# Peptides against a protein of PDB entry 3ZOQ: the designs that were tried, part 9

Target 1, 223 residues: chain A of PDB entry 3ZOQ
Amino acid sequence: QLLQDSWWNQLKEEFEKPYYQELREMLKREYAEQTIYPDSRDIFNALHYTSYDDVKVVILGQDPYHGPGQAQGLSFSVKPGVKQPPSLKNIFLELQQDIGCSIPNHGSLVSWAKQGVLLLNTVLTVRRGQANSHKGKGWERLTDRIIDVLSERERPVIFILWGRHAQMKKERIDTSKHFIIESTHPSPFSARNGFFGSRPFSRANAYLEKMGEAPIDWCIKDL

## One batch from the design tools (peptide; aimed at target 1 K83 S187)

Design b1_p11_1_s1 (made by RFdiffusion4, then SolubleMPNN; from b1_p11_1, 5 letters changed)
Fold by OpenDDE base, seed 1:
Structure b1_p11_1_s1 (fold): chain B 223 residues (1-223), chain A 11 residues (1-11)
Amino acid sequence: as target 1 above (223 residues)
Amino acid sequence: SERYRAAYSTD
């Protein structure tokens, strides 16, 4: 499907730049010769589900899950029917403790995306079984631009930055205008060092309400 | 579409 007009207006210049054309050509070869995730039609799902103007919250991830059937173009999210990865399980544990949501029987975060939660990975593709295999190929420049244009937006955004990788993007965010929620990563290796108890969901909603915006319904229904 | 193919298509 086409990129929404609101995003197209913000990003069209990037797509014309040499770095992106080179990335595109690389991706064409990769998808033809390797098993790449997510499906090529799903690469930009975060932008498809959440228009530029409708972004309320941004949750940054690194790169897609690299196992079969997992990645669906949304950070931390997995397709229905897929076992919840450890980080996602911890996200749901914190969600439960934070605002009382039940643990869903699936891992799809599409309902968040449809409400204005931009689930953006900094790198949008990966080779099967090879984490970070598409790091440094051009995605970071595009996704930096996505962060930049959101930072430049008049209407405030909430950025949820879990872990050091995401927090490195803080310098690109106008903190005089936008709100940042930081904690350690939900990974089992770091969650107990600050992610658990950080209550990012209630904090995000509190800020949205202060702004006069509708809060996110973070609770996810079973399928 | 032409926009998709010209801008960000990877297939």
Scores: peptide ipSAE 0.150, ipTM 0.834, DockQ to the pose 0.023
OpenDDE base, seeds 2, 3, 4, 5: peptide ipSAE 0.109, 0.094, 0.134, 0.102; ipTM 0.821, 0.819, 0.840, 0.808; seed 4 fails the geometry check

Design b1_p11_1_s2 (made by RFdiffusion4, then SolubleMPNN; from b1_p11_1, 6 letters changed)
Fold by OpenDDE base, seed 5:
Structure b1_p11_1_s2 (fold): chain B 223 residues (1-223), chain A 11 residues (1-11)
Amino acid sequence: as target 1 above (223 residues)
Amino acid sequence: SEFYEASYSTE
């Protein structure tokens, strides 16, 4: 997939490396022999919707939803018409509690992405019904680089790190320059242990305003 | 189910 110039400039060298070529070859086989999500054209949607320069906030996910029609290349997000997964429902509950947004009738977070919220999974593909099936195949090296180049960016970024997996990336983030919002994961298994009440949306906007940037309109319109 | 989105539900 062709990336925006701003991301291409940051990542072009990665795509030439053997690990990525091997990843690409693996993906070719996987998409040919298995049902892989998201659609191959949607793998880099997070980067497509949010340019390198436009990133204001990063929300890290693990890997895509592995059910039919769910994943759209954005962490936690599902295509319109898809039932909201439990974690996403909890995200919207916190959103409502935090800043008063209504619960949308869909699960697409594209509106966030378009405003500079990079909805990045650390692994960008998955086999149908097999969570983490593409873990350790090369995506993490690329997405680590994405985090790295954002950390190296002069303009500050807000990293929202829900859960242990995302928080493992803290070591890659220059906290002298960037802001981190941490809590437990929005999963039903952990949301009540810190995610609810963490108010990541208002906190993110508070940082943005402090930096003189426009806040995110986190409220999502119905479709 | 809560486990269907395993990557997001089992943190």
Scores: peptide ipSAE 0.040, ipTM 0.703, DockQ to the pose 0.200
OpenDDE base, seeds 1, 2, 3, 4: peptide ipSAE 0.032, 0.037, 0.034, 0.033; ipTM 0.685, 0.700, 0.716, 0.686

Design b1_p11_1_s3 (made by RFdiffusion4, then SolubleMPNN; from b1_p11_1, 4 letters changed)
Fold by OpenDDE base, seed 5:
Structure b1_p11_1_s3 (fold): chain B 223 residues (1-223), chain A 11 residues (1-11)
Amino acid sequence: as target 1 above (223 residues)
Amino acid sequence: SARYEAAYSTD
């Protein structure tokens, strides 16, 4: 698959840099020798579904789910037919309490992505069963650039930053132009400490409406 | 087009 022109124009220089070439070579080896998630064709799904210009909201994750069939190339999202991971379940619980959406019978967040919600992990690949196994290999530099070019965009973006890892990116975001919604992570280990009740979905839509933009339809239909 | 894929593809 090819990146959309809007993202290519923003990121093309990164792909020529040594760090990315090294990352790419590492990934070639990893995909050849290990079971890596997501599928190599799905690595950039977040960028495929949501163009640079169409980004309204960014939701940052850490790295992909590391179980079979889970990772979809979108932060927190899982392929249809896959059991919803605990964090995703909590996301849907908050969604229900926040704006009244029913809990879907699947975990695919593609409908969000298609509406302009960039579901970006800071690390875009992972070895099976080994969380953060591809941390520090170059993805963070690329995804930092993604955050940077969005921060530099004139049209405002809403960044939803759940947990410390995502919140570390605040320093890269121009808050004179962009909005940040922060809370604890939806993980069962942290959700009760602030994620539940944070109402990120209604808050995001409130910002969008103030900007004169169409709100996100956060409710996900059953498949 | 091919150059775009070659730049970031892991295949």
Scores: peptide ipSAE 0.052, ipTM 0.773, DockQ to the pose 0.022
OpenDDE base, seeds 1, 2, 3, 4: peptide ipSAE 0.032, 0.211, 0.018, 0.208; ipTM 0.692, 0.832, 0.570, 0.845; seeds 2, 3, 4 fail the geometry check

Design b1_p11_1_s4 (made by RFdiffusion4, then SolubleMPNN; from b1_p11_1, 6 letters changed)
Fold by OpenDDE base, seed 5:
Structure b1_p11_1_s4 (fold): chain B 223 residues (1-223), chain A 11 residues (1-11)
Amino acid sequence: as target 1 above (223 residues)
Amino acid sequence: SEFYKASYSTE
């Protein structure tokens, strides 16, 4: 399984670097000795669903859900049939209030990804039941590069940055060319302090329309 | 458990 050509061209140099080879070796050991999420085949799903050239919007997450069957390689997204996590529920609540979408009966955001919403976690793997267990192991360097190459892209991108962790990446984004939508995190601990009412979906589409691009159909159909 | 089989670099 290889990345799409558009991402490969942007990231191939990273994959040849020692840090990534060391990360890969670490992951081989982790997957062999621990239960790691997501499935190894799904690690790069965000890049698989959304090519470099097709990225319209980026939504940054931290690391994958660490429960069984949850993570599918997309930030905030869960596989169909999985109970919606609290943050995702709040995302859908804001979606409903923002642009009137119904709350879907599942938590898969694949439809967003297919439209050009890069659902990127800064760390792409996690040990079962151990949030941030793979923090500082090399993923951040790769995902920083992903942000960098998008920032360097001539065609503008919209970055949706929920919470402080994501907002720390602002320094890597050329705001003379790209757009940033910021608010507090959709987590129940922070959503009422700015996420609710932030209307990131309509705002993103407003930017897309201003750029002359097709807006995202944020509404998710039931399965 | 799973085993990391993904390859994203040339051999």
Scores: peptide ipSAE 0.030, ipTM 0.669, DockQ to the pose 0.025
OpenDDE base, seeds 1, 2, 3, 4: peptide ipSAE 0.028, 0.028, 0.034, 0.024; ipTM 0.697, 0.688, 0.679, 0.667; seed 3 fails the geometry check

Design b1_p11_2 (made by RFdiffusion4)
Pose (drawn by RFdiffusion4):
Order: structure tokens, then sequence, then C-alpha cells
Structure b1_p11_2 (pose): chain A 223 residues (1-223), chain P 11 residues (1-11)
């Protein structure tokens, strides 16, 4: 068993399939022979921090950060102590305009995960310095199933879909129950074309309040 | 490639 019960009960059949076994064997070799991010122990951190039952909001990313000391097994977040990349800086600028939070002295979003924000990348590993190097190796098949089981959940889930790739997942989400907040990506190429001013954080909290759920405290505290 | 670089470059 690789995950806590709430998730294992939804996903155990996927981990038994040939594609996962092939992916696992490729990763055992690559972690031994080269530099793979995030650290192997951190691959499933988004699901460890945010159980299936506790998921309030899902923020979909693509692949992990590919530089040393960055990836934590969470979308968009970085380990404390490293520079914040441009897209993450833009997320904090929008958070400041929307909610009013000060800019933090680190880029870790673990606080969000602990409050029910699933920071799910669609690809969970990457070779150092080589973006998208683990594309098509089997992770998409698993993360599509993660989206499927969340879409099947009775209690509604709020999906935040930034950019084109994340928005492609709308087909897998049952919008008769679930909420979608979508905009352009926070990358500097696209942030001033819709992401800025979109107010995703207060909008997510409004959906939660309508359902009688506690809102997320989005502000990140300095370390 | 440029998009990823613009999104992620810390230097």
Amino acid sequence: as target 1 above (223 residues)
Amino acid sequence: SAFVHAARDVD
C-alpha cells in the first residue's frame, strides 16, 4: 500500500496494472542512474498531505520543477529556502490583490495542502534540467484516474484550471456537481491576459461557504 | 521551451 486509506480505496487497482509496474521499474533505474525530481519519497506528497475525503480545492499543474531544491511533490510550491520562480511570484501577486495577503519570504504551499488544497501535477517526476522529460511514461494515465475519482466524489470539488493543458481536463470533470475556476496561466507570457484579476482564491472560498464548508486561509506566513 | 523557461527561471 503506497497511499493512505481514503486514496488507496479509490486507486489500488491502478497500482496493480502493467503500466504502473513499467513506470515503477523505469523510475527505480533512473533514480539510481541520474538525478530525478522530486526526491523519490516525495512523489505522492500531494495525496499524503490532502486525503481524498479532505479535498476541497484542486490546483492542477503539469510536471515538477526540474532544478535542485525546488520540487516537493506538489504543483506550483517550492521548498523553503529557494528562489520563487516567475509563475509562483505571479500567483502570490494575484493572491495579494484578491485576498490581501503579504508576499511571503518563501514559496512553500504546504499550508494550503494541509487545509484541503490538492496540489496535483499531471506528471509526477522529471529529469534534472530537462522539462517534460517524463511526459508519456505512465503518470498521465494515473493522474487522469485521480481526476476521475475526484469527479466521482459525491461531495463537490472546486477545480482551479490555469492555462490550456489544465483546461483540457474539463472533459473528465462532472460539472453537474463540481465547480470550475479557469483562466490563463500565471506564466509571465499569459498572466496579464486573464489570470491577473481573476480572483480565484476568493471565488473558491465563496463556493466553499455556499456549501457550508470552512474557507481556506490562503495567506502564507514567513519562515 | 520558451514558455517553460519564462515560467520557471529563477536566475

Design b1_p11_2_s1 (made by RFdiffusion4, then SolubleMPNN; from b1_p11_2, 6 letters changed)
Fold by OpenDDE base, seed 5:
Structure b1_p11_2_s1 (fold): chain B 223 residues (1-223), chain A 11 residues (1-11)
Amino acid sequence: as target 1 above (223 residues)
Amino acid sequence: SEFYRASYDTD
């Protein structure tokens, strides 16, 4: 896959900074000495599928799934053939209740990404079986910059912020230009406290229509 | 694109 030049233009300065070089060196060691997810070729899939200019919606996740074969470089998304994690199941339940979509027989959100839904984790790698193992290693600085350059974009973006971790990024978002949809996290531990019934998909599309943009086809076809 | 891949290649 090709990373769109639009992201390179926005982020190229970051890649030259010491923090990123240190992150890169750390990742080289990690991938050599540990089992790291996702595949190194998939780390930037969110940016591969959704160019800077094409971003309509951002859905923030924390870090990748840490089980074998799960993570594909997109927040909340799992590769086809992988059992849907609980949070993703709840996302699809809300999707069904919100706009009537059928529950897909897979967990890949690539179709969203291709339509302009940036499925961004704040941390883009993880050790097998060790959630948040790469927290605080430099990814957050890069992904903060991603949020920043989107916030600075003139064309509005819709940020869907599920849970406290994602909502901590609100301070980086210019709400004079951009829209925020907030609720509790889709996790089984929090979904019933506000995620269910939050209708983020129809609300996002309502904003898109208000802006004169094409809505997202959130419904996912079976494979 | 190649930059990102090359950056994390382990030879």
Scores: peptide ipSAE 0.029, ipTM 0.633, DockQ to the pose 0.025
OpenDDE base, seeds 1, 2, 3, 4: peptide ipSAE 0.024, 0.024, 0.031, 0.023; ipTM 0.662, 0.619, 0.659, 0.587; seeds 2, 3 fail the geometry check

Design b1_p11_2_s2 (made by RFdiffusion4, then SolubleMPNN; from b1_p11_2, 6 letters changed)
Fold by OpenDDE base, seed 5:
Structure b1_p11_2_s2 (fold): chain B 223 residues (1-223), chain A 11 residues (1-11)
Amino acid sequence: as target 1 above (223 residues)
Amino acid sequence: DEFYRAAFDTD
């Protein structure tokens, strides 16, 4: 049964709109005819783990990992037992240099999500082996609305925007209320051009503490 | 449907 939770109250009107109904019908066909990631039950894990009211930090990704067993409905995150993708490895390297965390033996960021880090991709599904295959199908309109309703929230949010794709969303964020942390993307192709040394984790916690909120425990325990 | 449930369904 559907719940009337904080995200539902913010997004219910979107789900009734024609664009989303068309997206939903497209996805039904895709999941029936193709191998689509993540599992359909995991598409909205970011919203499951982090309610609208509990969001402290947002980390934007593009679309899910497109290999078997990888995507779990959270940006940059992979299921336990899956090799850490290069960008995620670099995220953990920066985490270690920034605040001294050890490199975890897995790539699941669920512990961040449970603390109020919304790990949101702009596109929430992908066809196996075909990056960006569901780009421009309607997800971006929904996820733009997610950004918008967070921007409209009185309680401040910290947006971590790695790379140009994520940074394009900056125009939707009310910087009079909310904080932006920007750098190049953690990808091996760009990380050494600004991501490394950007210290997004300590900076985010500094903002949280200034606002009187509990900081994020960014360190991830081994499984 | 499964996508609606994926967003806001009970455990």
Scores: peptide ipSAE 0.036, ipTM 0.686, DockQ to the pose 0.026
OpenDDE base, seeds 1, 2, 3, 4: peptide ipSAE 0.021, 0.026, 0.021, 0.033; ipTM 0.607, 0.637, 0.628, 0.694; seeds 1, 2, 3, 4 fail the geometry check

Design b1_p11_2_s3 (made by RFdiffusion4, then SolubleMPNN; from b1_p11_2, 7 letters changed)
Fold by OpenDDE base, seed 1:
Structure b1_p11_2_s3 (fold): chain B 223 residues (1-223), chain A 11 residues (1-11)
Amino acid sequence: as target 1 above (223 residues)
Amino acid sequence: AERYKAAYDTD
C-alpha cells in the first residue's frame, strides 16, 4: 500500500477518488516528461516519517523547493549538503533566539519529523524552476483531507501556521481541541513583520507539556 | 505571492 497503516486508514478512500486518479495520471506524465521535485519516492515523506497517531505538531508549507536536490518531501526542509534557502535560514534564526539552538550546518528537518512534527506542504510536487506549477491539480484536496482527519482526531494537535496561505486552513481546524500558533511567514519579505520573535518552538513545547506529552527537541545537530 | 515564491528560492 502507498502509506503506512495509520495514514492509510485515514486516507485510503481519497486515493480511489477520481480527482486523485487524475492527479496520479498527470504526475506519471510529468515525471516522465519533466524534471519534477521531489523524487517520486519522496512525495509522501512527511507521512512516512510521522504517522497519523504520532503527529504532535503540523507545520504547513506551500509547495516543494523547485531547485535540484533541494526538496525531500518535507516542508521547508532540504537534503543535507544543500544550501539553506532564505526562509529556512530565518527559521533557524528564530529557533536560535527562541530556545537557544545552534544553527545547524545543514537544512534537514528529518529529526523534527521523526519526533512527530508533520512537515506538510499543501502541494506535494513541483516542476523544476517553476514554483506553484502543480498548484490546483488535486494535491490541495488531499492535503485538506489530511488536515481534516487530524482536526477530527481526539488527541490534540498543534498547528503552526506561518503566513496567509497556511492561515487560510485555520477554518478547517477544530480549535476546541487543537492549538494554533500563527505568525507571518519566515520569508525575508515577511519575517520582520512578526515571524521573528514569535517563538513558535517554545510555544509549541509549552502546549505539549500542558497536554502531558514530551516536548519536541527542536535543536538540530550538525552532520 | 511574491513572499512565498521567495521562500522557496535559494540565493
Scores: peptide ipSAE 0.056, ipTM 0.729, DockQ to the pose 0.684
OpenDDE base, seeds 2, 3, 4, 5: peptide ipSAE 0.020, 0.044, 0.045, 0.023; ipTM 0.613, 0.744, 0.711, 0.640; seed 4 fails the geometry check

Design b1_p11_2_s4 (made by RFdiffusion4, then SolubleMPNN; from b1_p11_2, 7 letters changed)
Fold by OpenDDE base, seed 1:
Structure b1_p11_2_s4 (fold): chain B 223 residues (1-223), chain A 11 residues (1-11)
Amino acid sequence: as target 1 above (223 residues)
Amino acid sequence: DEFYKASYDTD
């Protein structure tokens, strides 16, 4: 079984479809012939750390970091010991200004994932040094389905949509049930146009508390 | 950084 039970029940039919079988065959070749990130065992880390039922918040990314040792299967997150990418640095700056967290000495967001923050990229693999190299190969169909089944869930979800690419997924989200937090992307090219000061972390926790759920401890301890 | 550029949004 590829995924834990809660996600498997929601997604098992996708893995039997031709598009995913073609994707799988492509990935088998890619991992054999190219350097692909993340490690094949880490592709579905977002779903491994955060079960379908435990999802409280979704943060959408595009595709994984394409440098050595960076990607760990979680959007925006980098393995400990890896230099924080610019967008992640800005995320931590906003985190600090929003709710007073210190900036961690690493870039791992695993602690968020373990609390119910689904750190989902729309494309889950990438060739070394080739951003978006696996775009349009089938991942988007699967990750769209992930968004769909979350949208269909009775228990509300908070979707944090940074930038236009993520915001294009809004049409798939039932806003009568679910909450959406939108701003510009944390990229240095766009962060000052709305991301900074958007306070997505406190806003997310406000929704969670209103729902009677435990808030996320967004602060990340040093390693 | 191609990832950096690929993640660029202007809105």
Scores: peptide ipSAE 0.034, ipTM 0.691, DockQ to the pose 0.141
OpenDDE base, seeds 2, 3, 4, 5: peptide ipSAE 0.028, 0.021, 0.022, 0.029; ipTM 0.656, 0.642, 0.604, 0.676; seed 5 fails the geometry check

Design b1_p11_3 (made by RFdiffusion4)
Pose (drawn by RFdiffusion4):
Structure b1_p11_3 (pose): chain A 223 residues (1-223), chain P 11 residues (1-11)
Amino acid sequence: as target 1 above (223 residues)
Amino acid sequence: SEQDEDTDPDD
């Protein structure tokens, strides 16, 4: 068993399939022979921090950060102590305009994950310095199933889909139950074309309040 | 330099 019960009960059949076994064997080799991010112990951190039952909001990313000391097994977040990349800086600028939070002295979003925000990348590993190097190796198949089981959940889930790749997942989400907040990506190329001013954080909290759920405290505290 | 890059900049 690789995950806590709430998730294991939804996903155990996927981990038994040939594609996962092939992916696991490729990763055992690559972690021994080269530099793979995030650290192997951290690959499933989004699901460890945020159980299936506790998921309130999902923020979809693509692949992990490919530099040393960055990826934590969470979308968009970085380990404390490393420089915040441009897209993450833009997420904090939008958070400041929307909610009013000060800019933090680190980029870790673990607080969000502990409050029910699933920071799910669609690809869970990457070779150092080589973006999208683990594309098509089997992670998409698993993360599509993660999206499927969240879409099947009775209690509604709020999906935040930034950019074109994340928005492609709308086909897998049952919008008769679930909420979608979508905009352009926070990358500097696209942030001023819709992401800025989109107010995703207060909008997510409004959906939660309508359902009688506690809102997320989005502000990140300095370390 | 690797830490100065986005994961999905062209999206």

Design b1_p11_3_s1 (made by RFdiffusion4, then SolubleMPNN; from b1_p11_3, 7 letters changed)
Fold by OpenDDE base, seed 4:
Structure b1_p11_3_s1 (fold): chain B 223 residues (1-223), chain A 11 residues (1-11)
Amino acid sequence: as target 1 above (223 residues)
Amino acid sequence: DLNLQDTAPFD
């Protein structure tokens, strides 16, 4: 069994489908012949840290960081000791302005994941130095199914959709039950066009409180 | 930060 019970119950049928078997065979070749990120053991970390039942918030990314030691299977997150990428730096700047959190001395978002923030990339692997190299190989079908089963869940979810790529998934989300927080992407190329000042963290907590759920402690302590 | 070492999606 690849995933914990709550996710396995939702996704086990996908892993038996031809598209995923083809993806699996492709990944075997890629990991054998090239440097692929993240580590194969970390591919599903987002689902390992945050169970299906415990998801409160979803933050969608595109694909993993493609530099050495960066990706840890969580969208936007980097392993401790790794320099914070520009988009992540902007996320922390907005976090500080939104709810007053200090900028942490590392880039790990594991504390969010443990609280129910699903840090999901739509594509879960990448070749070193080659952004989007595994686009269109089957991951999108699986991650679309992840979005679908969350949308079908009775207990509401908050989806944070930064940028056009993530926002394209809005059509898969039942907005009669679930909440959407949209803005431009935190990338330096787009952050000034709407991400800064969007206050996604306080807005997410406001929705959680309306649902009668505990808010996320978004502030990250130094390591 | 934890390094979760569960079953890989492939051999």
Scores: peptide ipSAE 0.025, ipTM 0.584, DockQ to the pose 0.037
OpenDDE base, seeds 1, 2, 3, 5: peptide ipSAE 0.020, 0.023, 0.022, 0.023; ipTM 0.598, 0.588, 0.585, 0.582; seed 5 fails the geometry check

Design b1_p11_3_s2 (made by RFdiffusion4, then SolubleMPNN; from b1_p11_3, 6 letters changed)
Fold by OpenDDE base, seed 1:
Structure b1_p11_3_s2 (fold): chain B 223 residues (1-223), chain A 11 residues (1-11)
Amino acid sequence: as target 1 above (223 residues)
Amino acid sequence: DLNDLDTAPYD
């Protein structure tokens, strides 16, 4: 099966629907004829690293980085050895100011994913050099369903929504049960308008502690 | 040589 059991139980019906079958056929052509990111084996890494039951925090991104070797199927994350993109640099700056973590010498957020931070893009693939090239092709319907099944989960989740695009998903989240952390996007174009100083990491951990759960170790070790 | 691309939305 495509996904581990906990996610498969929640999403298996989506993969049989016409919209996803059409998306899949489109992707097969795209990967065959174009350079598409991430690697096809890494498309669902967010769901592979963080099971449905283990999700503690969700961080929403838009679509994958569209440069060579960057995207690894996790929102905002880049493979080790890859130069940190501007938004990721700002994320680490806020992390340092918020809870005192050092700036890591790489950009991989896998350690967050393994602790229950779902690093989900709303669109899971992109054509090289063409941001949002796979927008409106079916991914949004699947990722909306991911948000929905998390919202329906009895055990609370913390949603970190940076920027307008992510915040548009707030309507799908049961805020009587789940916690929302909102600010401007970490992009250089918006970070100084509210992202810096928003302290999403300490706030997320405060909610986790309130729920009786172990906090996230947000600090990332050098490789 | 990897570039410093960012697909983040702008607010």
Scores: peptide ipSAE 0.026, ipTM 0.644, DockQ to the pose 0.623
OpenDDE base, seeds 2, 3, 4, 5: peptide ipSAE 0.018, 0.021, 0.026, 0.025; ipTM 0.583, 0.609, 0.660, 0.571; seeds 2, 3, 4, 5 fail the geometry check

Design b1_p11_3_s3 (made by RFdiffusion4, then SolubleMPNN; from b1_p11_3, 6 letters changed)
Fold by OpenDDE base, seed 3:
Structure b1_p11_3_s3 (fold): chain B 223 residues (1-223), chain A 11 residues (1-11)
Amino acid sequence: as target 1 above (223 residues)
Amino acid sequence: DLNDQDTAPFD
């Protein structure tokens, strides 16, 4: 099966639907004819690292980084050895100001994923050098379903929604059960308009503590 | 070059 059991039980019906079969055929062509990121084996890394039952926090991104060696199937995250993109740098600046973490010497957020932070892009693939090139091809329907099944889960989830595109997903989230942390996007174009000082990391941990759950260790060790 | 995760629209 494509996914581990907990996600498979939630999503298996989606993979049988025509829209996903069409997406799959499109992706086969794209990966054969173009340079596509991430590696095809890494597309579902967010779901591989964080099971359905283990999700504590969701951070939504748009689509993967489109430069060589950057994308690793996790929103905002880059592989070790890759220069930190501007938005990620700002995320780490806020992390430092919020809870005192040092700026790591790499950009991998895998340690968050392993603790229950689902780092989900709404679109899971991209052509090299062509941002948003796979928008509207079917990924959004699958990732909407991921949000839906998390919203339907009895155990509460914290959704961190940076910027307008992520915030548009708020209508799919049952706020009677789940918590939402909203601010402007960490992009250099918007970070000074509300992202800086929003303290999403301490706020997320405060909600986790109220729910009787272990907080996330947001601090990232150097490699 | 910035991508969608770096060029989010203005509020």
Scores: peptide ipSAE 0.081, ipTM 0.770, DockQ to the pose 0.336
OpenDDE base, seeds 1, 2, 4, 5: peptide ipSAE 0.068, 0.079, 0.036, 0.042; ipTM 0.771, 0.773, 0.726, 0.737

Design b1_p11_3_s4 (made by RFdiffusion4, then SolubleMPNN; from b1_p11_3, 6 letters changed)
Fold by OpenDDE base, seed 2:
Structure b1_p11_3_s4 (fold): chain B 223 residues (1-223), chain A 11 residues (1-11)
Amino acid sequence: as target 1 above (223 residues)
Amino acid sequence: DLNDLDTAPFD
């Protein structure tokens, strides 16, 4: 099966729907004709690293980085050895100011994912050098369903929604059960307008503590 | 960096 059991039980019906079959056919063409990121084996890494039941926090991105070797199937994350993109640098700056973590010498957020931080992009593939090239092709319907099944989960989730694109998903989240942390996007174009000083990491941990759950160790070790 | 060992979604 495509996904681990906990996610498969929630999403298996989606993969049988016409929209996903059309998406699948599109992706077959794209990967054959274009350079597509991430690697096809890494498309669902967010769901592979963080099971449905283990999700504590969700961080929504838009689509993968479109440069060579960058995307690893996790929102905002880059493979080790890859230069940190501007938004990620700002994330680490906020992390440092929020809870005192050192800025890591790499950009991999896998350690967050392994602790229950679902690093989900709304669109899971992109053409090289062409941001949003796979927007509106079917991924959004699947990722909306991911948000929906998390919203329907009894155990609360913390949603970190940076920027307007992510915040548009708020309508799908049952705020009677789940917590939302909103700010402007970490992009250099918006970070100074609210992202810096928003303290999403300490706020997320405060909610986890209130729920009686272990906080996230947001600090990332050097490699 | 963990890679998916399962069949790709479009294979």
Scores: peptide ipSAE 0.021, ipTM 0.603, DockQ to the pose 0.036
OpenDDE base, seeds 1, 3, 4, 5: peptide ipSAE 0.019, 0.018, 0.019, 0.021; ipTM 0.595, 0.631, 0.579, 0.564

